# Peptides against a protein of PDB entry 6RO1: the designs that were tried, part 48

Target 1, 216 residues: chain A of PDB entry 6RO1
Amino acid sequence: LGKEIEEYIHKPKYCLPFLQPGRLVKVKNEGDDFGWGVVVNFSKKSNVKPNSGELDPLYVVEVLLRCSKESLKNSATEAAKPAKPDEKGEMQVVPVLVHLLSAISSVRLYIPKDLRPVDNRQSVLKSIQEVQKRFPDGIPLLDPIDDMGIQDQGLKKVIQKVEAFEHRMYSHPLHNDPNLETVYTLCEKKAQIAIDIKSAKRELKKARTVLQMDEL

## One batch from the design tools (peptide; aimed at target 1 Q20 V107 R108)

Design b2_p24_5_s3 (made by RFdiffusion4, then SolubleMPNN; from b2_p24_5 with K1M V3L F6Y E19K K23E E24K)
Fold by OpenDDE base, seed 4:
Structure b2_p24_5_s3 (fold): chain B 216 residues (1-216), chain A 24 residues (1-24)
Amino acid sequence: as target 1 above (216 residues)
Amino acid sequence: MKLGEYELLTKEEAEKLRKEFEEK
């Protein structure tokens, strides 16, 4: 079900409107999971299909990703590799085909205007880590229907199945499997965090409205 | 600029982004 949703969200017709500088995206390339990175820019490349001669546009997104230091030594000839779990890694701007985006966040970071200095790139890693601390159950995703405007009936059926499964999972106390309690606690925390974010946004909007009223 | 400053996309802003992209 998660993979079926990914097949929709990585399509250029749906994701391109949201690929602004600072947008958090998750990148996966085959067995390489880079985790969360930050969009820098995207470009359209004209490609000719080798078999039909038809123009097939390729979309490349430049993403600031946490890469292994080993991959940086070979960066002239080899594709960047994700940092190992025990490694600090280094932030690099990596050109990524749009179909390799496994997730798109509702979060847009404030990033330095100039990413040429190493210190500026590493500051973005610190910002990602700080955002991850604020979302212990995971960084919030764009809604594929409400935010991305996907009207495909196939996706709606997938979402309905997920919602029905979640409802059944909540309605059936699955036995005291300590692993299920951990997943439930994570899902409940995620739901609570989503509520807390919605409430915090309302309070921030109220606080901004009050500050604007106090300046009048 | 403070570390970890971010904005969350609203439904209204998402609709605006889609419209602005279709008009380009």
Scores: peptide ipSAE 0.555, ipTM 0.926, DockQ to the pose 0.544
OpenDDE base, seeds 1, 2, 3, 5: peptide ipSAE 0.551, 0.551, 0.545, 0.548; ipTM 0.925, 0.924, 0.922, 0.925

Design b2_p24_5_s4 (made by RFdiffusion4, then SolubleMPNN; from b2_p24_5, 10 letters changed)
Fold by OpenDDE base, seed 2:
Structure b2_p24_5_s4 (fold): chain B 216 residues (1-216), chain A 24 residues (1-24)
Amino acid sequence: as target 1 above (216 residues)
Amino acid sequence: MKLGEYTLLTKEEAKELLEKFKEE
């Protein structure tokens, strides 16, 4: 159902009005999930279809994405790759075809005017992370009907099914089951423990580096 | 700029964006 919605929202006729600088978007490309990025700009490129000679406009959106440092070194020859979960990564402006947008948020960030400095780009990552903290249930999405004005009957049917499913899910007695809260709490604890382990490993690595420097 | 400053798109603003895009 989510994928079916994605097939509508990534269409240029629907999404282009919302691709302002600072708009949060998700980018996915053939198994590479970049997560949430920030729109910088978009452009229309003329493409000539090789077989028909017809002009097929390509829409490219420049998105600040968290990329692996390794992919950046090879940026001349290789497509940007998402940062590994354990990697800090680096925010880079990546040209993305509009159809690779998997989600569009109602959130529009204030971004630095000059994104050439690394620090400015990294500040955007911090801003995304701060927004994520404010939305524990996830960054809010544009409403395809109410916000994006999509009138497609197929989409309306999909949304109705999703709403009906969500209603059933939330009305289900198991939603009030203390076991479900326990599972969520355990999942949150596990996520927090993973963060804490990662932070502790970083501190340990820093401490070891400092100790090694004191022994030299 | 404070980190994490953002705006949320209102329904009114969404309509305005759609209208502007149709005029272009």
Scores: peptide ipSAE 0.450, ipTM 0.896, DockQ to the pose 0.552
OpenDDE base, seeds 1, 3, 4, 5: peptide ipSAE 0.026, 0.061, 0.022, 0.074; ipTM 0.506, 0.589, 0.489, 0.611; seeds 1, 4 fail the geometry check

Design b2_p24_6 (made by RFdiffusion4)
Pose (drawn by RFdiffusion4):
Structure b2_p24_6 (pose): chain A 194 residues (1-46, 58-67, 79-216), chain P 24 residues (1-24)
Amino acid sequence: LGKEIEEYIHKPKYCLPFLQPGRLVKVKNEGDDFGWGVVVNFSKKSLYVVEVLLRCAAKPAKPDEKGEMQVVPVLVHLLSAISSVRLYIPKDLRPVDNRQSVLKSIQEVQKRFPDGIPLLDPIDDMGIQDQGLKKVIQKVEAFEHRMYSHPLHNDPNLETVYTLCEKKAQIAIDIKSAKRELKKARTVLQMDEL
Amino acid sequence: DLFEELKTKEEIEKERKEAEEKLK
């Protein structure tokens, strides 16, 4: 569901109007993410590209690392979420100190909103009048309710058990696909003709 | 002030118009 919502938000017809300088954006590509960042401007490429400050061809910052902000161009279809907040940015971003100042500014925004950095309502704000997105958002609130209600959500060992469950789940996926091709390879193809 | 938060329809219309100008 989360990824499905992102695809609607990826549509440039819907998200480009809200990519004003200073807008907070979360980016993820093929798995790894850079946390949150701030946009500077955007233009076409070759698809669209926006230059965004992120925590880090570079890779994202690790959890233990304090991080160092760097501006990088990214494709628009790599934005996972867009916030209602537009934090102020310095005119000349070339200095390192200013880049750190932006990192500190966002640390203060995250404090002013411990419930989470507010996101744009894709319908009330972004204008996605598509009916499929309605049913998606409904399933999200319902499954989030199911998640927080699960006895394991609060358990500190949840991440320890969740990984063993993830491993056991992937092994099972292999067995399913492996059996699937085996049932095919084992099949005699010309028996119906006979 | 550190930042601005988007709330009103008027602000949304302004941002849409700015984006249209940037694309032209």

Design b2_p24_6_s1 (made by RFdiffusion4, then SolubleMPNN; from b2_p24_6, 12 letters changed)
Fold by OpenDDE base, seed 2:
Structure b2_p24_6_s1 (fold): chain B 216 residues (1-216), chain A 24 residues (1-24)
Amino acid sequence: as target 1 above (216 residues)
Amino acid sequence: ELYKVLETKEEIEELREEAKKRLE
C-alpha cells in the first residue's frame, strides 16, 4: 500500500510544486535507500524517446544525500551509494530522477545558500538529524490528498484501504477477546484516541512548530 | 529557525503558483 501511494506522489504533476530548496525527501534507487535528503533544486530535461521520437520531459531533482565515501571516489563513473548506518558518510548533491522520490515531507529546512563547502553540506545533515529528533514518530509527510491535491480515485481507494487496514490492525488484538463489543468500543476509542493523539500530535507539532518558530 | 512546516492551504497554493512560473 505504501508503494502504491509512492506511485502517485512521485509523479511530476503532483510533486514538482513541493520540490523547493530545503524540502525533505526520501530517495530510493534500486535497493539503495538514502533515507531523508534535502532538495537543492530541480530541472526539466528534454528527453527524446529513442523509439518514438516523442519528447518526454525528464525531471531531475538535485538532492543533498548522505553518501558513502567510496561513492565519492568513484563519483565520475559510479552512481552515488548511500552511507552505511555506522558510516559517517558525506553529504553530496546527487541528481535524482523525480520518480525515485519515495516520500516528500511537509518540512522544509533552511539551508545554506552555498552548498559547495563541505561544512555547509554537513550542517544540513545536522539539521536533518535535529528534525528527526523533534519528530520521534517520523518526519511528517505531505498529505497526498489534502496537501498535494491528488484527486485520483485510485489513490483515494488506497488511502481508504490503508485506513481500513489500520483500523483492523488496531482492532485485531482485541478481536480474540470474547468481550468484543467492549473491546471494539475501546479500540474505536483507542483508534479515535490514536487519531486524536495523531491530530493532537499534529496540533502539538504545529503548536510546537509555532512555539519553536517563535523561539527560533 | 531550522525548518518550516507547511501549515496552510494558502501556502500550498503559493507553492503551486511558484512552481507554475518555474515551469513556464
Scores: peptide ipSAE 0.462, ipTM 0.917, DockQ to the pose 0.636
OpenDDE base, seeds 1, 3, 4, 5: peptide ipSAE 0.460, 0.439, 0.457, 0.459; ipTM 0.919, 0.914, 0.917, 0.919; seeds 3, 4 fail the geometry check

Design b2_p24_6_s2 (made by RFdiffusion4, then SolubleMPNN; from b2_p24_6, 11 letters changed)
Fold by OpenDDE base, seed 1:
Structure b2_p24_6_s2 (fold): chain B 216 residues (1-216), chain A 24 residues (1-24)
Amino acid sequence: as target 1 above (216 residues)
Amino acid sequence: PLYEVITTKEEIEKLREEAKKRLE
């Protein structure tokens, strides 16, 4: 279900309005999970579909990501790799296709105007880490319907299923259904999405409250 | 402040308009 939601949110027609400098986003490229990064800017590239001749614009977002030091040595020839969990890494501006955004946060950081100095880039990492500390249940996500304005019925059905599942999990003691394990794997994915959405909504509410209280 | 949360309808609409202008 999380992947299904991702298929909607990473579409340019939905996400581009939210790709302002400082926006927290998750970037995943195949097996490489960069985690949370910060949008620097985005650009539109003209692309022509070979078979139809139709203009299919490609959108590239520059994201400040925590990269491994090893990937920096060959930055001219090799794709950036995410820092290992135990590695400090270095924040680098990495151009990524918009469809590689796996999540978009409601949080927008205040970032330095000049990101050329390494110290300024590393300061953003400290900011991300501070935000993560403030949201122990996870950085809040934009609501795909309420915030992003996605009206697709498929997405609504997914969300409804997630909500229904969450409600069932909390209302019915699932203790007695032996078939829970098989349902659990599919339900775990659904449940994880539901938990993520609910958690994100709760954290978003907290974030708004904190901002209203001038504590941030 | 370390960050802001932009989720109001008015803010979102403004962002959409700005994005539209940038993409034209």
Scores: peptide ipSAE 0.432, ipTM 0.896, DockQ to the pose 0.612
OpenDDE base, seeds 2, 3, 4, 5: peptide ipSAE 0.242, 0.316, 0.406, 0.417; ipTM 0.810, 0.850, 0.881, 0.887; seeds 2, 3, 4, 5 fail the geometry check

Design b2_p24_6_s3 (made by RFdiffusion4, then SolubleMPNN; from b2_p24_6, 12 letters changed)
Fold by OpenDDE base, seed 5:
Structure b2_p24_6_s3 (fold): chain B 216 residues (1-216), chain A 24 residues (1-24)
Amino acid sequence: as target 1 above (216 residues)
Amino acid sequence: ELYEVITTQEEIEELRAEAEKRLA
């Protein structure tokens, strides 16, 4: 179900409007999970399909990602690898195909204008970590319907199935089946993330209203 | 301030309009 939603949100026609500098996104590539990164820029590239000769535009997003230091020592020709959990890593701007975006946040960071200095890139990591602390149940996602405006009936059906599943999981007493606990903890985390997204959107709306009131 | 969050429909519409201008 999560993967089915991902197949919609990473489509250029839906996600490009939200790929502003500072937008939090998750990047996954061939088993490598970079976690949350920050959009720097995006570009359109011409691609010719080898079999049809049709021009199919490819979209590349430059994303500031936490990379392993080992991958940086190897020449500019090797693909960046994510930092190990025990590693500090280094923030690098990595060109990523748009279809490798696994999630898009409603959060947009304020980022330094110049990301060439290492210290400026590492400051963004500190900002991501601070946002993660403020959202203990997870960084809020863009709503694919309400925020992204996706009208696709297939997506609406997927979301309805997710909501119905979540509702059924919360309405039935958790039978102590240990396999249900892992799925339930993931779904509770996701539903709690959705509730916390609604709550955090409300609190952020309140906090923004309060911050706007304090600046007035 | 560390970040902004899309909270209003107006902000979403502005972002869409800006993106459409960049993609045209």
Scores: peptide ipSAE 0.425, ipTM 0.896, DockQ to the pose 0.582
OpenDDE base, seeds 1, 2, 3, 4: peptide ipSAE 0.424, 0.432, 0.276, 0.315; ipTM 0.894, 0.899, 0.846, 0.862; seeds 2, 4 fail the geometry check

Design b2_p24_6_s4 (made by RFdiffusion4, then SolubleMPNN; from b2_p24_6, 11 letters changed)
Fold by OpenDDE base, seed 4:
Structure b2_p24_6_s4 (fold): chain B 216 residues (1-216), chain A 24 residues (1-24)
Amino acid sequence: as target 1 above (216 residues)
Amino acid sequence: KLYEVIETQEEIEELRKEAEKRLA
């Protein structure tokens, strides 16, 4: 459900109006979760699709992200990697394709005008951490319907499913259980296992389909 | 002030108008 919402919010037609300097965004690239970063700027690049000759504009957002120091050593050839949980990391301006935005906040930070100095970039990390302290339940998200104005019926159906799920979760008798943290950890583990099983079943189905084609 | 939060539809409309100018 969260991923289905992401498929809407990262579309340029919806998110570009909110990509101002200072906007808090989450960036995920495959298995790499950078967490919360700050929009610096965005640019439109003209791209010609190699197969159709059609103009397909690519939107690149420059995001100030907490990167590992190790990834900076090879920065000329390798993609930036997120800071490890045990390291401070370094704030770097990373060009990111707009579809890699996993979340957009209603929060916009005041940022330094010049982000070339390391101290100015690190000051933004301190600001993010301060905002996180002020929002103990998490940094607030833009509402995809009310804020972003997405009218797509597919999204509305997803939101209705999320709301129904959340209502069931909060109405659960275990909500007042003193062992709630243990129960949540078990539920998360179960959910991950269910995802892994579903993925494995999809791969197995693909493999079987290939084998059936080779046998005809 | 450390940050601002979008709270009103008026603010959103202003952001949309600003974006239209940037994308034109």
Scores: peptide ipSAE 0.453, ipTM 0.911, DockQ to the pose 0.798
OpenDDE base, seeds 1, 2, 3, 5: peptide ipSAE 0.442, 0.431, 0.438, 0.437; ipTM 0.910, 0.907, 0.910, 0.911

Design b2_p24_7 (made by RFdiffusion4)
Pose (drawn by RFdiffusion4):
Structure b2_p24_7 (pose): chain A 194 residues (1-46, 58-67, 79-216), chain P 24 residues (1-24)
Amino acid sequence: LGKEIEEYIHKPKYCLPFLQPGRLVKVKNEGDDFGWGVVVNFSKKSLYVVEVLLRCAAKPAKPDEKGEMQVVPVLVHLLSAISSVRLYIPKDLRPVDNRQSVLKSIQEVQKRFPDGIPLLDPIDDMGIQDQGLKKVIQKVEAFEHRMYSHPLHNDPNLETVYTLCEKKAQIAIDIKSAKRELKKARTVLQMDEL
Amino acid sequence: FEVGDFWVLRTLEEDEELDEELEE
């Protein structure tokens, strides 16, 4: 569901109007993410590209690392979430100190909103009048309710058990696909003709 | 305005108004 919502938000017809300088954006590509960042401007490429400050062809910052902000161009279809917040940015972003200042500014925004950095309502704000997105958002609120209700959500060992479950779940996926091809390979193809 | 200031904005009109203020 989360990924499905992102695809609607990826549509440039819907998200480009809200990519004003200073807008907070979360970016993820093929798995790894850079947390949150701030946009500067955007233009066409070659698809659209926006230059965004992120925590870090570079890779994202690690959890233990304090991080160092760097501006990088990214494709628009790599934005996972867009916020209602537009934090002020310096005119000349070339200095390192200013880049750290922006990192500290967002640390203060995250504090002013411990419930989470507010996101744009894709319908009330972004204008996605598509009916499919309605049923998606409904399933999200319902599954989030199911998640926080699960006895394991609060358990500190949840991440320890969740990984063993993820591993055991992937091994099972292999068995399924492996058996699928096996049922095919083992099949005699010309028996219906006979 | 100073670095660290921010706004919670939802509509395009609010963005336009903020741009006008920043130009001033």

Design b2_p24_7_s1 (made by RFdiffusion4, then SolubleMPNN; from b2_p24_7, 10 letters changed)
Fold by OpenDDE base, seed 5:
Structure b2_p24_7_s1 (fold): chain B 216 residues (1-216), chain A 24 residues (1-24)
Amino acid sequence: as target 1 above (216 residues)
Amino acid sequence: VKLGDYWEIRTLEEIKELDELLEK
């Protein structure tokens, strides 16, 4: 269900008003998870579909991301890669297609006006890490309904399903955590605790396929 | 709401207010 929510959030018509400089966003590209980065700017590019002649605008967001130093050496020919877990990496401004945004935070950072110096870019990484320490349960997300104003009935149905699932999970005697965190914070916690979700799936005896719950 | 060196900004109104502050 988290993926289904993501399909709404990354749509330009919903997310563009929230992509200000300093906004925290998660970036994923295929198998590459960059984690949390910071929006620097966004641009609209005109694209003409070759077969229909229809104008299909492409939206590119420049995001400051933690990249591997190895990928930076090849940056002229290769796409940036996320830093390995055991490397320091380097913060780089990477142009990202808006549909690759997997999450948008309610948090906006103060960013240096000049991001050309390496030290200024690396200072932003320290700020992200500080925010992560402040939010041990995960960086807070924008609410797609209350904050982003998404009125799509499909999304509302997804949210209702998530809320109903969460309510049932927390009503289970084995789940003593009464903190009804925001549905999104709970979904992030659950994504991190995939093992506990799999156990809860087995206990909930509900006719929902394991696949539907793994898509949460 | 400002929290140290970062802000929590949820609404379009808050976005506008912060952007006006950052342009000064």
Scores: peptide ipSAE 0.420, ipTM 0.887, DockQ to the pose 0.460
OpenDDE base, seeds 1, 2, 3, 4: peptide ipSAE 0.024, 0.034, 0.024, 0.036; ipTM 0.563, 0.447, 0.487, 0.448; seed 3 fails the geometry check

Design b2_p24_7_s2 (made by RFdiffusion4, then SolubleMPNN; from b2_p24_7, 9 letters changed)
Fold by OpenDDE base, seed 3:
Structure b2_p24_7_s2 (fold): chain B 216 residues (1-216), chain A 24 residues (1-24)
Amino acid sequence: as target 1 above (216 residues)
Amino acid sequence: FKLGDYWELRTLEEIEELEELLKK
């Protein structure tokens, strides 16, 4: 179910409008989970070799990711690897194929204009970590329908199945498994956080509209 | 492309304001 939703959101036609500089995204490449990073930029790479048919345009997003120290040494020859849990790592700008984005957040950070200095890149990690502290149940995701405007009936059916499954799990009061209650409490908190974020968005949008009117 | 809604967090203060809104 979660993977089926991911197959929709990572499609360029849906996600590109949301890949603005500062957008929080998750990057996963095979077994390598980089966790949350920050979009720096994206580019269209048309590998239109003149003699190969219309290859679908490849989109590459430059993402500031926490990489291992080994990735720093071998950056010219080897693919970047995620920082180990026990290491500090270093934030690096990594070119990532758009289909490797496993999640897109509703959160967009301010980023330094110059990411060449290590300290500027590491400051972004501090900002990500602060956002993670603010969202203990996980960084909020863009809603595929409400935020991303995806009209695909296949996605709507997947979401309805997820909601119906979640609702069936919640509506079965007879499974007194304490582990289920913990998962339910986390899912309810996540759903409540999503609602609260949606309400807070409306209030912040109102507040910004008022502040912009007071600055005229 | 139509841009969707997003939260722009520029400062720690904006993050704190967001938390206060989430706690209400």
Scores: peptide ipSAE 0.041, ipTM 0.451, DockQ to the pose 0.062
OpenDDE base, seeds 1, 2, 4, 5: peptide ipSAE 0.009, 0.024, 0.034, 0.029; ipTM 0.329, 0.382, 0.501, 0.437; seed 2 fails the geometry check

Design b2_p24_7_s3 (made by RFdiffusion4, then SolubleMPNN; from b2_p24_7, 9 letters changed)
Fold by OpenDDE base, seed 4:
Structure b2_p24_7_s3 (fold): chain B 216 residues (1-216), chain A 24 residues (1-24)
Amino acid sequence: as target 1 above (216 residues)
Amino acid sequence: FKLGDYWVVRTLEEIEELEKLLEK
């Protein structure tokens, strides 16, 4: 369900309008979780499928990500790796395939015009960390239906299943079925994503209400 | 809407409105 939602969100048809400079996005490449980064820009690359000759356009988003310093020394030959939790890392602009975006935030940061200086890149990390402090339950996500305008009935059904599953998880803490554990772990991750979306949406609504009160 | 050094966009319409404001 969370992965199924991600499969909709990372589709260029839906996400490209939201990939403006400064947009917070979460990047995950297989085992490499970069966490939250900031969109710098995106580009469309022509890709020719070797077997079909069909033009399959690759969408590449340049994302400012927290990378390990070790991976940067080999950056000419090796893919950037995420910073370890215990290391400071360095913010770098990394070209990322759009399908590697696991989440898109409703938050957009002001970014420095020149990201060549390390200090300018590290300032963006401080801004991300400040946003994370303001949202202890997680950085607010774009709602795929309400915010992204995705009208896909398949997605609506997935979201309904997530919501129904969340409701069931809250109602039945005690079912000891071991075959349920694997389904539950997948479903818990899914439910957590939906809870995070709902929590983030609530916090966003509160923040909007506060801003409306400050403008009054 | 703007929150300090960042802004939050809720809808596609709000994005388009913000983009129109930035072009001005």
Scores: peptide ipSAE 0.044, ipTM 0.502, DockQ to the pose 0.339
OpenDDE base, seeds 1, 2, 3, 5: peptide ipSAE 0.036, 0.031, 0.014, 0.027; ipTM 0.447, 0.481, 0.329, 0.463; seed 3 fails the geometry check

Design b2_p24_7_s4 (made by RFdiffusion4, then SolubleMPNN; from b2_p24_7, 9 letters changed)
Fold by OpenDDE base, seed 3:
Structure b2_p24_7_s4 (fold): chain B 216 residues (1-216), chain A 24 residues (1-24)
Amino acid sequence: as target 1 above (216 residues)
Amino acid sequence: FKLGDYWELHTLEEIEELEELLEK
């Protein structure tokens, strides 16, 4: 189910509008999970080999990722590797194929203009870690329907199945533990607060836009 | 880290508006 959602989200036609500089994304390449990184930019690589038919345009996103120190030494010859859990690692700008994006966050970060200095790249890691502290249940994801505007009926059916599965998991009698009800009530309350904050911010933005139009 | 160091985008409309602001 989660993988089926990823198959929609990582399609360029859906995700490219959301790959602005500073966007939080998760990168996974085969067995290598880089976790959360930050989009720097993206580029279209037309593999127009003059003699090969219309190859679907490959999109490469440059992502700041926490890489192992070992991968830095071999960066000219070997693919970047994720930092081990026990190492500090170093933030590097890594070119990533768009289909390797496993998640896209609603969160964007302000990033330094110059990412050549190590300290500037490492400051972004501190910002990611601060966001993670603010979202202990995980960094918020873009909703593929409500936020990304994906109208695909196949995706809608997958989401409905996930929601129905989650509802069944949460409605299971084993979840009648009073502690679980408290956690769910807190999660629902947190989700509702997030919706209310989103709504309030939207209304505030509309009000500001109206005020700016009235001040012109 | 300041509260202003990040923002959440929740709609295509908000994204389009931000792109227009960044292009100015």
Scores: peptide ipSAE 0.023, ipTM 0.536, DockQ to the pose 0.310
OpenDDE base, seeds 1, 2, 4, 5: peptide ipSAE 0.009, 0.021, 0.022, 0.021; ipTM 0.339, 0.478, 0.483, 0.505; seed 2 fails the geometry check

Design b2_p24_8 (made by RFdiffusion4)
Pose (drawn by RFdiffusion4):
Structure b2_p24_8 (pose): chain A 194 residues (1-46, 58-67, 79-216), chain P 24 residues (1-24)
Amino acid sequence: LGKEIEEYIHKPKYCLPFLQPGRLVKVKNEGDDFGWGVVVNFSKKSLYVVEVLLRCAAKPAKPDEKGEMQVVPVLVHLLSAISSVRLYIPKDLRPVDNRQSVLKSIQEVQKRFPDGIPLLDPIDDMGIQDQGLKKVIQKVEAFEHRMYSHPLHNDPNLETVYTLCEKKAQIAIDIKSAKRELKKARTVLQMDEL
Amino acid sequence: EEEEEEEEELEEDEEKEEELEEEM
């Protein structure tokens, strides 16, 4: 569901109008993410590209690392979430100190909103009048309710058990696909003719 | 004209941010 919502938000017809300088954006590509960042401007490429400050062809910052902000151009279809907040940015972002200042400014925004950095309502704000997105958002609130209700959500060992479950789940996916091709390969093809 | 429109948008965003802080 989460990825499905991102695809609606990826549509440039819907998200480009809200990519003002200073807008907070979360970016993820093929798995790894850079946390949150701030946009500077956007233009066409070659698809659209926006230059965003992120925590880090570079890779994202690790959890233990304090991080160092760097501006990088990214494709628009790599934005996972867009916020209602537009934090002020310095005019000349060339200095390193200013880049750290922005990192500290976001650290203060995350504090003013411990419930989470507010996101744009894709319907009330972004204007996605598509009916499919309605049923998606409904399943999200319902499954989030199911998640927090699960006795394991609070358990500190949840991440330890969740990984063993993820591993055991992938092994099972292989067995399924492997059996699937086996039932095909083992099949005699010309028996219906006969 | 373009700079005035950008400043009006920024003020609207700041008002919305303050409303959200009051609701908390």

